Peptides against a protein of PDB entry 5K2M. Designs and how they scored, part 10

Target 1, 273 residues: chain A of PDB entry 5K2M
Amino acid sequence: MRIGITYTVLRREEMAIKERAGEFGEVVMLHEDDLLFPGNYDLDVVIIRNVSHFKALYTARLFESEGIPTVNSSRLIFEAGDKLFATLRLAGKVPVPEWKAALSEGGALRVPDSLGYPLVSKPVFGSWGRLLAKVNDRDSLEAVLEHRKWMKNPLYGIHYFQEFVEKPGRDIRSYVIGGEFVGAIYRYSNHWITNTARGGKAEPCSDPEVEELSVKAWEAFGEGALAIDIFESEKGLLVNEVNPNMEFKNAARVTGADMAGKLVEYAVEVAKT

## One batch from the design tools (peptide; made by RFdiffusion4, then SolubleMPNN)

Design b1_p8_8_s1 (from b1_p8_8, 6 letters changed)
Fold by OpenDDE base, seed 1:
Structure b1_p8_8_s1 (fold): chain B 273 residues (1-273), chain A 8 residues (1-8)
Amino acid sequence: as target 1 above (273 residues)
Amino acid sequence: MSARFDID
């Protein structure tokens, strides 16, 4: 068994994955600078750990073009890493926050007619709460839309909105790998954005309802390793988004779950398929 | 290094 691991930066996660992969076979670490295609790669599977969504996506697709399976697959990275595409998958299987998409400023200005205020504006790509805006009124909506006009990436012209969900000062991050629930944490914050990358505290979450919902959310995609963001709302649990390029160091530390081991075990299973 | 707008 030859296991590739692509990476941008050797984080705690990549070090843990490398260590566990060494128990299953030969490990080949591949920095982004090592990746040229077409290539001659002798690998049974590649674990994708590039930090960039787009680099991860293209790396996965390039290995797949050479007959080498990846974890996650390019399909999963594409579908799960785009908030709108992920919502389209999730909405058919699990409760999600109310949402609207608009393809123009004129369309976006009509979103409050359907969702009301307050709204949350999101880019369809990006992590760590980047470019999230709570939109309380018309003036704020116009400001967000004006700023988007001057952003270089054309994907900023795709306007994704959610209802603002009142949360109990926390959200939930769960992990599902190969259809198995691995663990979950609460992320506490005094800010409406609860991401731990912005200073949120993590605590263990042991809730059978969270476990069941997390597995159902994973089944909307049907493969790979996903982190799942869940809101505790007045309407019950809502699946907000998923991440196909998950950080798990805080979750592993807090829960004691072997996230890296489970990821490697799944990659080995994929290699044998 | 990747631009901040494309990082997950």
Scores: peptide ipSAE 0.020, ipTM 0.585, DockQ to the pose 0.295
Fold by OpenDDE base, seed 3:
Structure b1_p8_8_s1 (fold): chain B 273 residues (1-273), chain A 8 residues (1-8)
Amino acid sequence: as target 1 above (273 residues)
Amino acid sequence: MSARFDID
């Protein structure tokens, strides 16, 4: 078994994945600078750990074009890594926050007629809560839309909105790999945007409802390794988004779950199919 | 309510 690992930066996650992969076979570390296509790669599977969503997506598709399966697949990265496309998958299987998509400023200005205020404006791509805006009123909506007009990437012209969900000062991050629930954490923050990367406290989450919902959310995609973002709302649990390029350092530390091992085990299974 | 940061 030859396991490739593509990466941008050697983080704790990549170190853990490398260590675990070494127990299953030969490990080939591939920095982004090492990746040229077409190429002759002697690999049974590639674990995609590129930081950039788009670099991860294209890397996966390039390996697949050479007959080498990837974890995650380019299909999964594409569908799960776009917030709107992910919502389309999730909405058919699990409760999600109310959402609207508009393809013009004129359409976007009508979104509050359906969602009301406050609402959340999200870009369809991006990480760490970048360019998330809580929109409390018409003036704020107009400001967000005006700024979007001047952004260079045409994807910023895709207007994705959610209802603002009141959360109890925390959210839930769960992990499902190959259809198996691996673990979950609470992420505490005093800010309406919860992220462990911003110094939030993490605690283990042991809730059977979270486990069941997480597996159902994964089943909306039907493959791969996903981090799942769940809100505790007055309406119950809502799946906000999924992440096909998961960070898990804090979750692994807090839960004690062998997330790196589970990811490698799944990659080995994919290599055998 | 805290919005989740995408870690991608």
Scores: peptide ipSAE 0.022, ipTM 0.459, DockQ to the pose 0.123; fails the geometry check
Fold by OpenDDE base, seed 4:
Structure b1_p8_8_s1 (fold): chain B 273 residues (1-273), chain A 8 residues (1-8)
Amino acid sequence: as target 1 above (273 residues)
Amino acid sequence: MSARFDID
């Protein structure tokens, strides 16, 4: 078994994955600078750990074009890594925050007619709460939309909105790999964006409802390894987003779950199919 | 290192 691991930065996650992969076969670490295509890669499977969503997506697709399966697949990265496309999958299986998508400024200006204020503006791509905006009124909406016009990437012209969900000063991050629930944590923050809080606290989350919901959320995609962000709301649990390129160092530490091992085991299974 | 949720 030859296991590739693509990466941008050697984080704790990549180190753990490398270590566990070594128990199953030969490990080939592939920094982004090492990736040239077409190439003659002698690999049975590639674990995709590129930081950039798009780099991860294209890396996965390029390996697939050479007959090498990836974890996650380019399909999963594409659908799960785009907030709107992920919502489209999730909404058919699990409760999600109310959402609207608009393809023009004129359309976006009508979003409050259905969602009300406050609402959340999200880019369809990006991590770490980048370009998330709580929009409290019309003036703020107009400002966000105007700024988007000046952004060079055409994807910023895709307007994705959610209702603002009041959370109890925390959210839940769960992990499902190959359809198996691996673990979950509470993430505490005084900021409405829990994902980007520095110096936050994590605690284990042991809740059967979270486990069930997490598995259902994974089933909306039907493959791979996902981190799932869940909100505790007055309406109950809501699946906010998923991440096909999950960070798990804190969750692994807090829960004691072998997330790196589970990811490698799944990759080995994929290699054998 | 950049993390989605930075915990000590």
Scores: peptide ipSAE 0.015, ipTM 0.534, DockQ to the pose 0.074; fails the geometry check
Fold by OpenDDE base, seed 5:
Structure b1_p8_8_s1 (fold): chain B 273 residues (1-273), chain A 8 residues (1-8)
Amino acid sequence: as target 1 above (273 residues)
Amino acid sequence: MSARFDID
């Protein structure tokens, strides 16, 4: 078994994945600078750990084009990594925050007619709460839309909005790998964006409802390794988004779950299919 | 793509 691991930065997660992968076979670490295509990679599977969503997506697709399966697959990265496409998958299976999509400024300006205020503006791509905006009023909406016009990436012209969900000072991140629930944590923050490196605390989440919902959310995609962001709302649990390129160091530390091992085991299973 | 980074 030859296991590739693509990466941008050697984080704790990549170190753990590398270590566990070494128990199953030869490990080939592939920094982004090492990747050229087409190539003759002698690999049975590639674990995709590139930080950039788009780099991860294209890396996965490029390996797949050479007959090498990836974890996650390019399909999963594409659908799960786009907030709108992820919502389209999730909405048919699990409760999600109310959402609207608009393809123009004129359309976007009508979103409050359906969602009201406050609402959350999200780019369909991006990580770490980047360019999330709590939009409290018309003036703020107009400002967000105006700024988007001047952003170079045309994807910023796709306007994705959610209802603002009041959270109890925390959210939940769960992990499902190969359809198996691996663990979950609470992430605490005084900010409406709970997932901040600044002063956040993680605690274990042991809730059967979270486990069930997490598995159902994973089933909406039907493959791979996903981190699932869940909100505790007045309406109950809501699946906010999923992440096909998850960080898990804190979750692994807090829960004691073998996230890296489960990921490698799944990759080995994929390689054997 | 991490939709959100892990709290460190």
Scores: peptide ipSAE 0.014, ipTM 0.515, DockQ to the pose 0.087; fails the geometry check

Design b1_p8_8_s2 (from b1_p8_8, 6 letters changed)
Fold by OpenDDE base, seed 1:
Structure b1_p8_8_s2 (fold): chain B 273 residues (1-273), chain A 8 residues (1-8)
Amino acid sequence: as target 1 above (273 residues)
Amino acid sequence: MTPRRYVD
């Protein structure tokens, strides 16, 4: 078994994945600078750990073009890593926050007529709560839309909005790999954005409803390794988003779950298929 | 060898 691991930065997650992969076979670490295509890669599977969503997506697709399966697949990265496309999958299976998409400024200006205020403006791509805005009024909406006009990437012209969900000072991050629930954490923050990358503290979450909902959210995609963001709302549990390029250092530490091992085990199963 | 940037 030859296991590739693509990466941008060697984090604790990539070190743990490398260590566990070494128990199953030869490990080939591939920095982004090592990736030239087409190529003659002698690999049975590639674990995709590129930090950029787009780098991860294209890397996965390029290996797949060489007949090498990836974890995650380019299909999963594409569908799960886009907030709108992920919402389209999730909304058919699990409760999600109310949302609207608009393809123009004129369309976006009508979103409050349906969702009211406050709103959350999201880019369809991006990590760590970047470019999230709480939109409390018309002036704030106009400001967000004006700024989007001057952004170079045309994907900023895709306007995605959610209702603002009042949370109990925390959210939930769960992990599902190959359809198996691996673990979950609470992420605490005094800010409405609870992401641990912005200073949120993590505690274990042991809730059977979270486990069941997390598996159902994974089943909306039907493959791979996903981190799942869940809100505790007055309406019950809501699946906010999924991440096909998950960080798990804090979750592994807090829960004691072998997330790196589970990811490698799944990659080995994919390689044998 | 491109320096492997470790993030602590």
Scores: peptide ipSAE 0.015, ipTM 0.532, DockQ to the pose 0.255
Fold by OpenDDE base, seed 5:
Structure b1_p8_8_s2 (fold): chain B 273 residues (1-273), chain A 8 residues (1-8)
Amino acid sequence: as target 1 above (273 residues)
Amino acid sequence: MTPRRYVD
């Protein structure tokens, strides 16, 4: 077994994946600077750990073109890594926050007629709560839309909105790999954005409803390794988003779950298929 | 060559 690991930055996650993969076979670390295509890669599977969503997507598709399977697949990265496309999958299987998409400013200005205020503006791509806006009123909506016109990437012209969900000062991040629930954490924050990348405390989450909902959310995509962000709301649990390029160092530390091991085990299963 | 950045 020869396991490739593509990466941009050697994080704790990539180190843990490398260590665990060494128990199953030969490990080939592939920095982005090492990748040229077409190439003669002698690999049975590639674990995709590129930081950029688009770099991860294209890297996966390029290896697949050489007949080498990837974890995650380019299909999964594409569908799960876009917040709107992920919502389209999730909404058919699990409870999600109320959402609207608009393809113009004029369309976006009508979103409050359905969602009311406050609402949340999200870019369809990006991580760590970047460019999330709590929109409390019409003036704030107009300001967000005006700023989007001047952003260079055309994808900023895709307007994705959610209802604002009142949360109990925390959210949940769960992990599902190959259809198996591997663990969950609470992420505490005094800010409405509860992402641990902004200094939130993490604690173990042991809730059978979270486990069941997390597996159902994974089944909306039907493959790979996903981190799942869940809100505790007055309406019950809501699946907010998924991440096909998960950070898990805090969750692994807090839960004791071998997330790197589970990811490698799944990659080895994919290689044998 | 972008330096291999370690993030602690």
Scores: peptide ipSAE 0.019, ipTM 0.602, DockQ to the pose 0.323
Fold by OpenDDE base, seed 3:
Structure b1_p8_8_s2 (fold): chain B 273 residues (1-273), chain A 8 residues (1-8)
Amino acid sequence: as target 1 above (273 residues)
Amino acid sequence: MTPRRYVD
């Protein structure tokens, strides 16, 4: 078996994936600078580890066009990596924060009539809480919308909003790979945006309700490897978003779960299908 | 160009 691994930067995750993949077959490391299409790639499967959502999406689709399966698939990256498209999948299967989408400023100005204040403005793409805004009032909403008009990417004209969820100074990140729950962590933060990439503490989460909800959230997509972000709310557990390009260094360290091994095992299963 | 090196 020949396993490709596409990457932007060799992180601890990519090193762990490379090491585990070497136990199953020949490993071919492919930096973004090594990728040219169409190409003659002799690979049974490709693990997609490009940092950019769009680079990951296009890389996956390009390998698939040559008959090489990818983990994750271009379908999963597309649907899970867009916050609105992910919400459309999740909302039919699991509890999610109340949300609204608007396609114009005039539509967006009516969102508080349904969600109230405070609300959260999100771009449909992006990571690490970039361009998230807590909108407390009308003046703040107008300011966010005015700034969006001057943003060059047309996707910033897609207005996605959620209710503001009060959290107990933490959120949950779980990991589901090939339909199997692998582990979960609490991410602590003094800021309303909980993200370990911004200096948050991580602790193990051992909650059967989190495990069950995480598997159900994965079943909304039905394939691949997902990190799942869950809120502890007054309404119970809410699935906020999913990530088809998971970081797991902190989660693997804190839980002891072999996330890299589970990802490689799933990629080997995909290659045999 | 993004470095091909390990970043911890």
Scores: peptide ipSAE 0.019, ipTM 0.578, DockQ to the pose 0.261
Fold by OpenDDE base, seed 4:
Structure b1_p8_8_s2 (fold): chain B 273 residues (1-273), chain A 8 residues (1-8)
Amino acid sequence: as target 1 above (273 residues)
Amino acid sequence: MTPRRYVD
């Protein structure tokens, strides 16, 4: 068994994955600078840990083009790593926040007619709550749309909105790998953006409803390793988004779950199919 | 830190 691990930065997660992968076979660490295609890669599977969504997506697809399976697959990265495409999958299986997509400024200006205020404006791509905006009124909506108009990347012209969900000063992040629930954490924040990358505290979450909902959210995609962001709302649990390139160092530390081991075990299973 | 080094 030869296990590739692609990465941008050697984080705690990549170190843990490398360590656990060494128990199953030979480990080949592949920094982004080491990746050229077409190539002659002698690998049974590749674990994708590139920080950029797009780099992860293209890296996965490039290995797949050479007959090497990836965890996650390029299909999963594509569908789960885009907030709108992820919502399209999730909405058919689990409760999600109310959402609207618009393809023009004129379309986006009508979103409040359906969702009301406050709204959340999201780019379809990006991490750590980047370019999330709470839109409280028309003036704020116009400002967000005007700024998007001048953004160079055409994907910023895809207008994705959610209802603003009132949360109890926290959200939930769960982890499902190969259809198995691995663990969950609460992420605390005094800000409406609860992401731990912005200074939030993590605590263990032991809730059977979270476990069930997390597995069901994973089943909307049906493969791979996902982190799942869940809101506690007045309407009950809502699946907000998923991440096909999850950070888990805080969750592993807080829960004691072997997330790196579970990811490697799944990659080894994928290599054998 | 360089991309090839451990980052906390």
Scores: peptide ipSAE 0.016, ipTM 0.548, DockQ to the pose 0.186

Design b1_p8_8_s3 (from b1_p8_8, 4 letters changed)
Fold by OpenDDE base, seed 1:
Structure b1_p8_8_s3 (fold): chain B 273 residues (1-273), chain A 8 residues (1-8)
Amino acid sequence: as target 1 above (273 residues)
Amino acid sequence: MTAREYVD
């Protein structure tokens, strides 16, 4: 078994994945600078750990074009890594926050007529709560839309909005790999953005309802390894988003779950199919 | 059981 691992930065997650992969076969670490295509790669599977969503997506697709399966697949990265496309999958299977998409400024200005205020503006791509805005009124909406006009990437012209969900000072992040629930954590923050990458605190979450909902959310995609962000709301649990390029160092530490091992085991299974 | 709080 020859296992590739693509990466941008060697983080704790990539080190743990490398270590566990070594128990199953030869490990080939591939920094982004090592990736030239077409190539002659002798690999049975590639674990995709590029930090950039787009780098991860294209890397996965390039290996797949050479007949090498990836974890995650380019399909999963594409659908799960776009917040709007992920919402389209999730909304058919699990409760999600109310949302609207608009393809123009004129459309976006009508979103409050449906969702009301406050609402949340999100780019369809990006990690760690980048460019999230709580929009409390018309003036704030106009400001967000004006700023988007001057952003270079045309994807900023895709306007994705959610209802603002009042949370109990925390959210939940769960992990599902190959359809198996691996673990979950509470992420605490005094800010409405609860992302741990912004200095949040983590605690173990042991809730059968979270486990069941997490598996159902994974089934909306039907493959791979996903981190799942869940809100506790007055309406019950809501699946906010998923991440096909998950960080798990804090969750692994807090829960004691072997997330790196589970990811490698799944990659080995993918290689054998 | 005291909830183990971990800071990122």
Scores: peptide ipSAE 0.013, ipTM 0.473, DockQ to the pose 0.026
Fold by OpenDDE base, seed 4:
Structure b1_p8_8_s3 (fold): chain B 273 residues (1-273), chain A 8 residues (1-8)
Amino acid sequence: as target 1 above (273 residues)
Amino acid sequence: MTAREYVD
């Protein structure tokens, strides 16, 4: 078994994955600078750990073009890593926050007619709550839309909005790998963005409802390894988003769950199919 | 926290 691991930065997650992969076979670490295609790589599977969503997506697709399966697949990265596309999958299986998509400024200006205020503006791509905006009124909406016009990437012209969900000063991040629930954490923050990458603290979450909902959310995609962000709301649990390129350092530390081992085990099974 | 902050 030859296991590739693509990466941008050697984080604790990548180190843990490397260590666990070594128990199953030869490990080939592939920094982004090492990647050239076509490359005739001698690998049975590649674990995709590139930090950039787009680099991860294209890396996965490039390996697949050489007949090498990836974890996650380019399909999953594409579907799950785009907030709008992920919402389209999730909405058919699990409760999600109310959302709207608009393809023009004129369309976006009508979103409050359906969602009201406050609402959340999200880029369809991005991590760590980057470019999330709580939009409290018309003036704020106009400002966000105006700024989007001057952003160079045309994907910023895709307007994704969500209702603002009042949360109890925390959210939930769960992990499902190969359809198995691995663990969950609460992420605490005094800010409406509860991501631990912005200074939030993590605590274990042991809730059967979270486990069940997390598995159902994974089933909306039907493959791979996903981190799932869940809101506790007055309406009950809502699946906000998923991440096909999960950070799990805090979750592994807090829960004691072997996230890296489970990911490697899944990759080994993918290599055998 | 950036990805670089996770480097050991």
Scores: peptide ipSAE 0.013, ipTM 0.527, DockQ to the pose 0.119
Fold by OpenDDE base, seed 3:
Structure b1_p8_8_s3 (fold): chain B 273 residues (1-273), chain A 8 residues (1-8)
Amino acid sequence: as target 1 above (273 residues)
Amino acid sequence: MTAREYVD
């Protein structure tokens, strides 16, 4: 078994994946600078750990074009890594926050007629709560839309909105790999954005309802390794988003779950199919 | 270690 690992920076996650992969076969570390296509890669599977969503997506598709399977697949990265496309998958299987998409400013200005205020404006791409806006009123909506006009990337012209979900000062991050629930954590924050990348504390989450919902959310995509963000709302649990390029160092530390090992085991399974 | 090699 020859396992490739693509990466931008060796983080704690990549080090753990490398270590665990070494137990299953030969490990080939591939920095972004080492990747040229078309190429002749002698690999049975590639674990995609590029930091950039788009670099991860293209890297996966390029290896697939050489007949080498990837974890995650380019299909999964594409569908799960876009918040709107992910919502379209999730909404058919699990409870999600109420959402609206608009393709113009004029359309976006009508979103409050359906969702009300407060609402959340999200880019369809991005991590760590980047460019999330809590929109409390018309003036704030107009300001967000005005700023979007001057952003260089045309994807910022895709207007994705959610209802604002009142959370109990935390959210849930769960992990599902190959359809198996691996673990979950609470992420605490005094800010409405509860991402641990912004200094939130993590605690173990042991809730059978979270486990069941997490597996159902994964089944909306049907493959790969996903981190799943879940909100505790007055309506019950809501699946907010998924991440096909997950960080897990804090979750692994807090839960004791062998997330790196589970990811490698799944990659080995994919290589054999 | 450089940033390429390891980031904690």
Scores: peptide ipSAE 0.013, ipTM 0.499, DockQ to the pose 0.205
Fold by OpenDDE base, seed 5:
Structure b1_p8_8_s3 (fold): chain B 273 residues (1-273), chain A 8 residues (1-8)
Amino acid sequence: as target 1 above (273 residues)
Amino acid sequence: MTAREYVD
């Protein structure tokens, strides 16, 4: 078996994936600079680890066009990696924060009529809480919308909003690979954006409700490896978003779960189908 | 969603 691994930066995750993949076959590391299509790639499966959502999406689709399956698939990356499209999948199966989408400034200005304030403005793409805005009032909404007009990417004209969820100084990140719950962590932060990338403490989360909800959230997509961001709210657990290109270094360390191994095992299964 | 950067 020949396992490709596409990557932008060789992180601890990519190193762990490489190491585990080596137990199953030949590993071909493919930096973004090595990728040219169409190509004659002799690979049975490709694990997609590009940092950019769009690069990951297009890389997956390009390999699929050559008959090489990917983990994750371009379909999954597309649907899970867009916050709005992910919400559309999730909302039919699991509790999600209340949301609204608008396709114009005039539409966006009416969102508070449904969601109230405070609300959260999110770009449909992006990571690390980039361009997340807590919108407390009309003036803040107008400011966000004004700034979006001058952003060159047309996707910033897709206005996605959620209710602001009060969290207990943490959120939950769980991991489901191939439909199996692998592990979960609490991410602590005093900021409303609980991203561990900003120096938050991680602790293991052992909660059967989290496990069940995480699997159900994964089933909304029905394939691949997902990190699932869950909020503890007054309404109960809410699935905020999913990540088809997750980091798991902290989660693996804290839980002891073999996330890299599980990802490789799933990729090997995909290669055999 | 892109991989979230963990600052070491």
Scores: peptide ipSAE 0.017, ipTM 0.541, DockQ to the pose 0.101; fails the geometry check

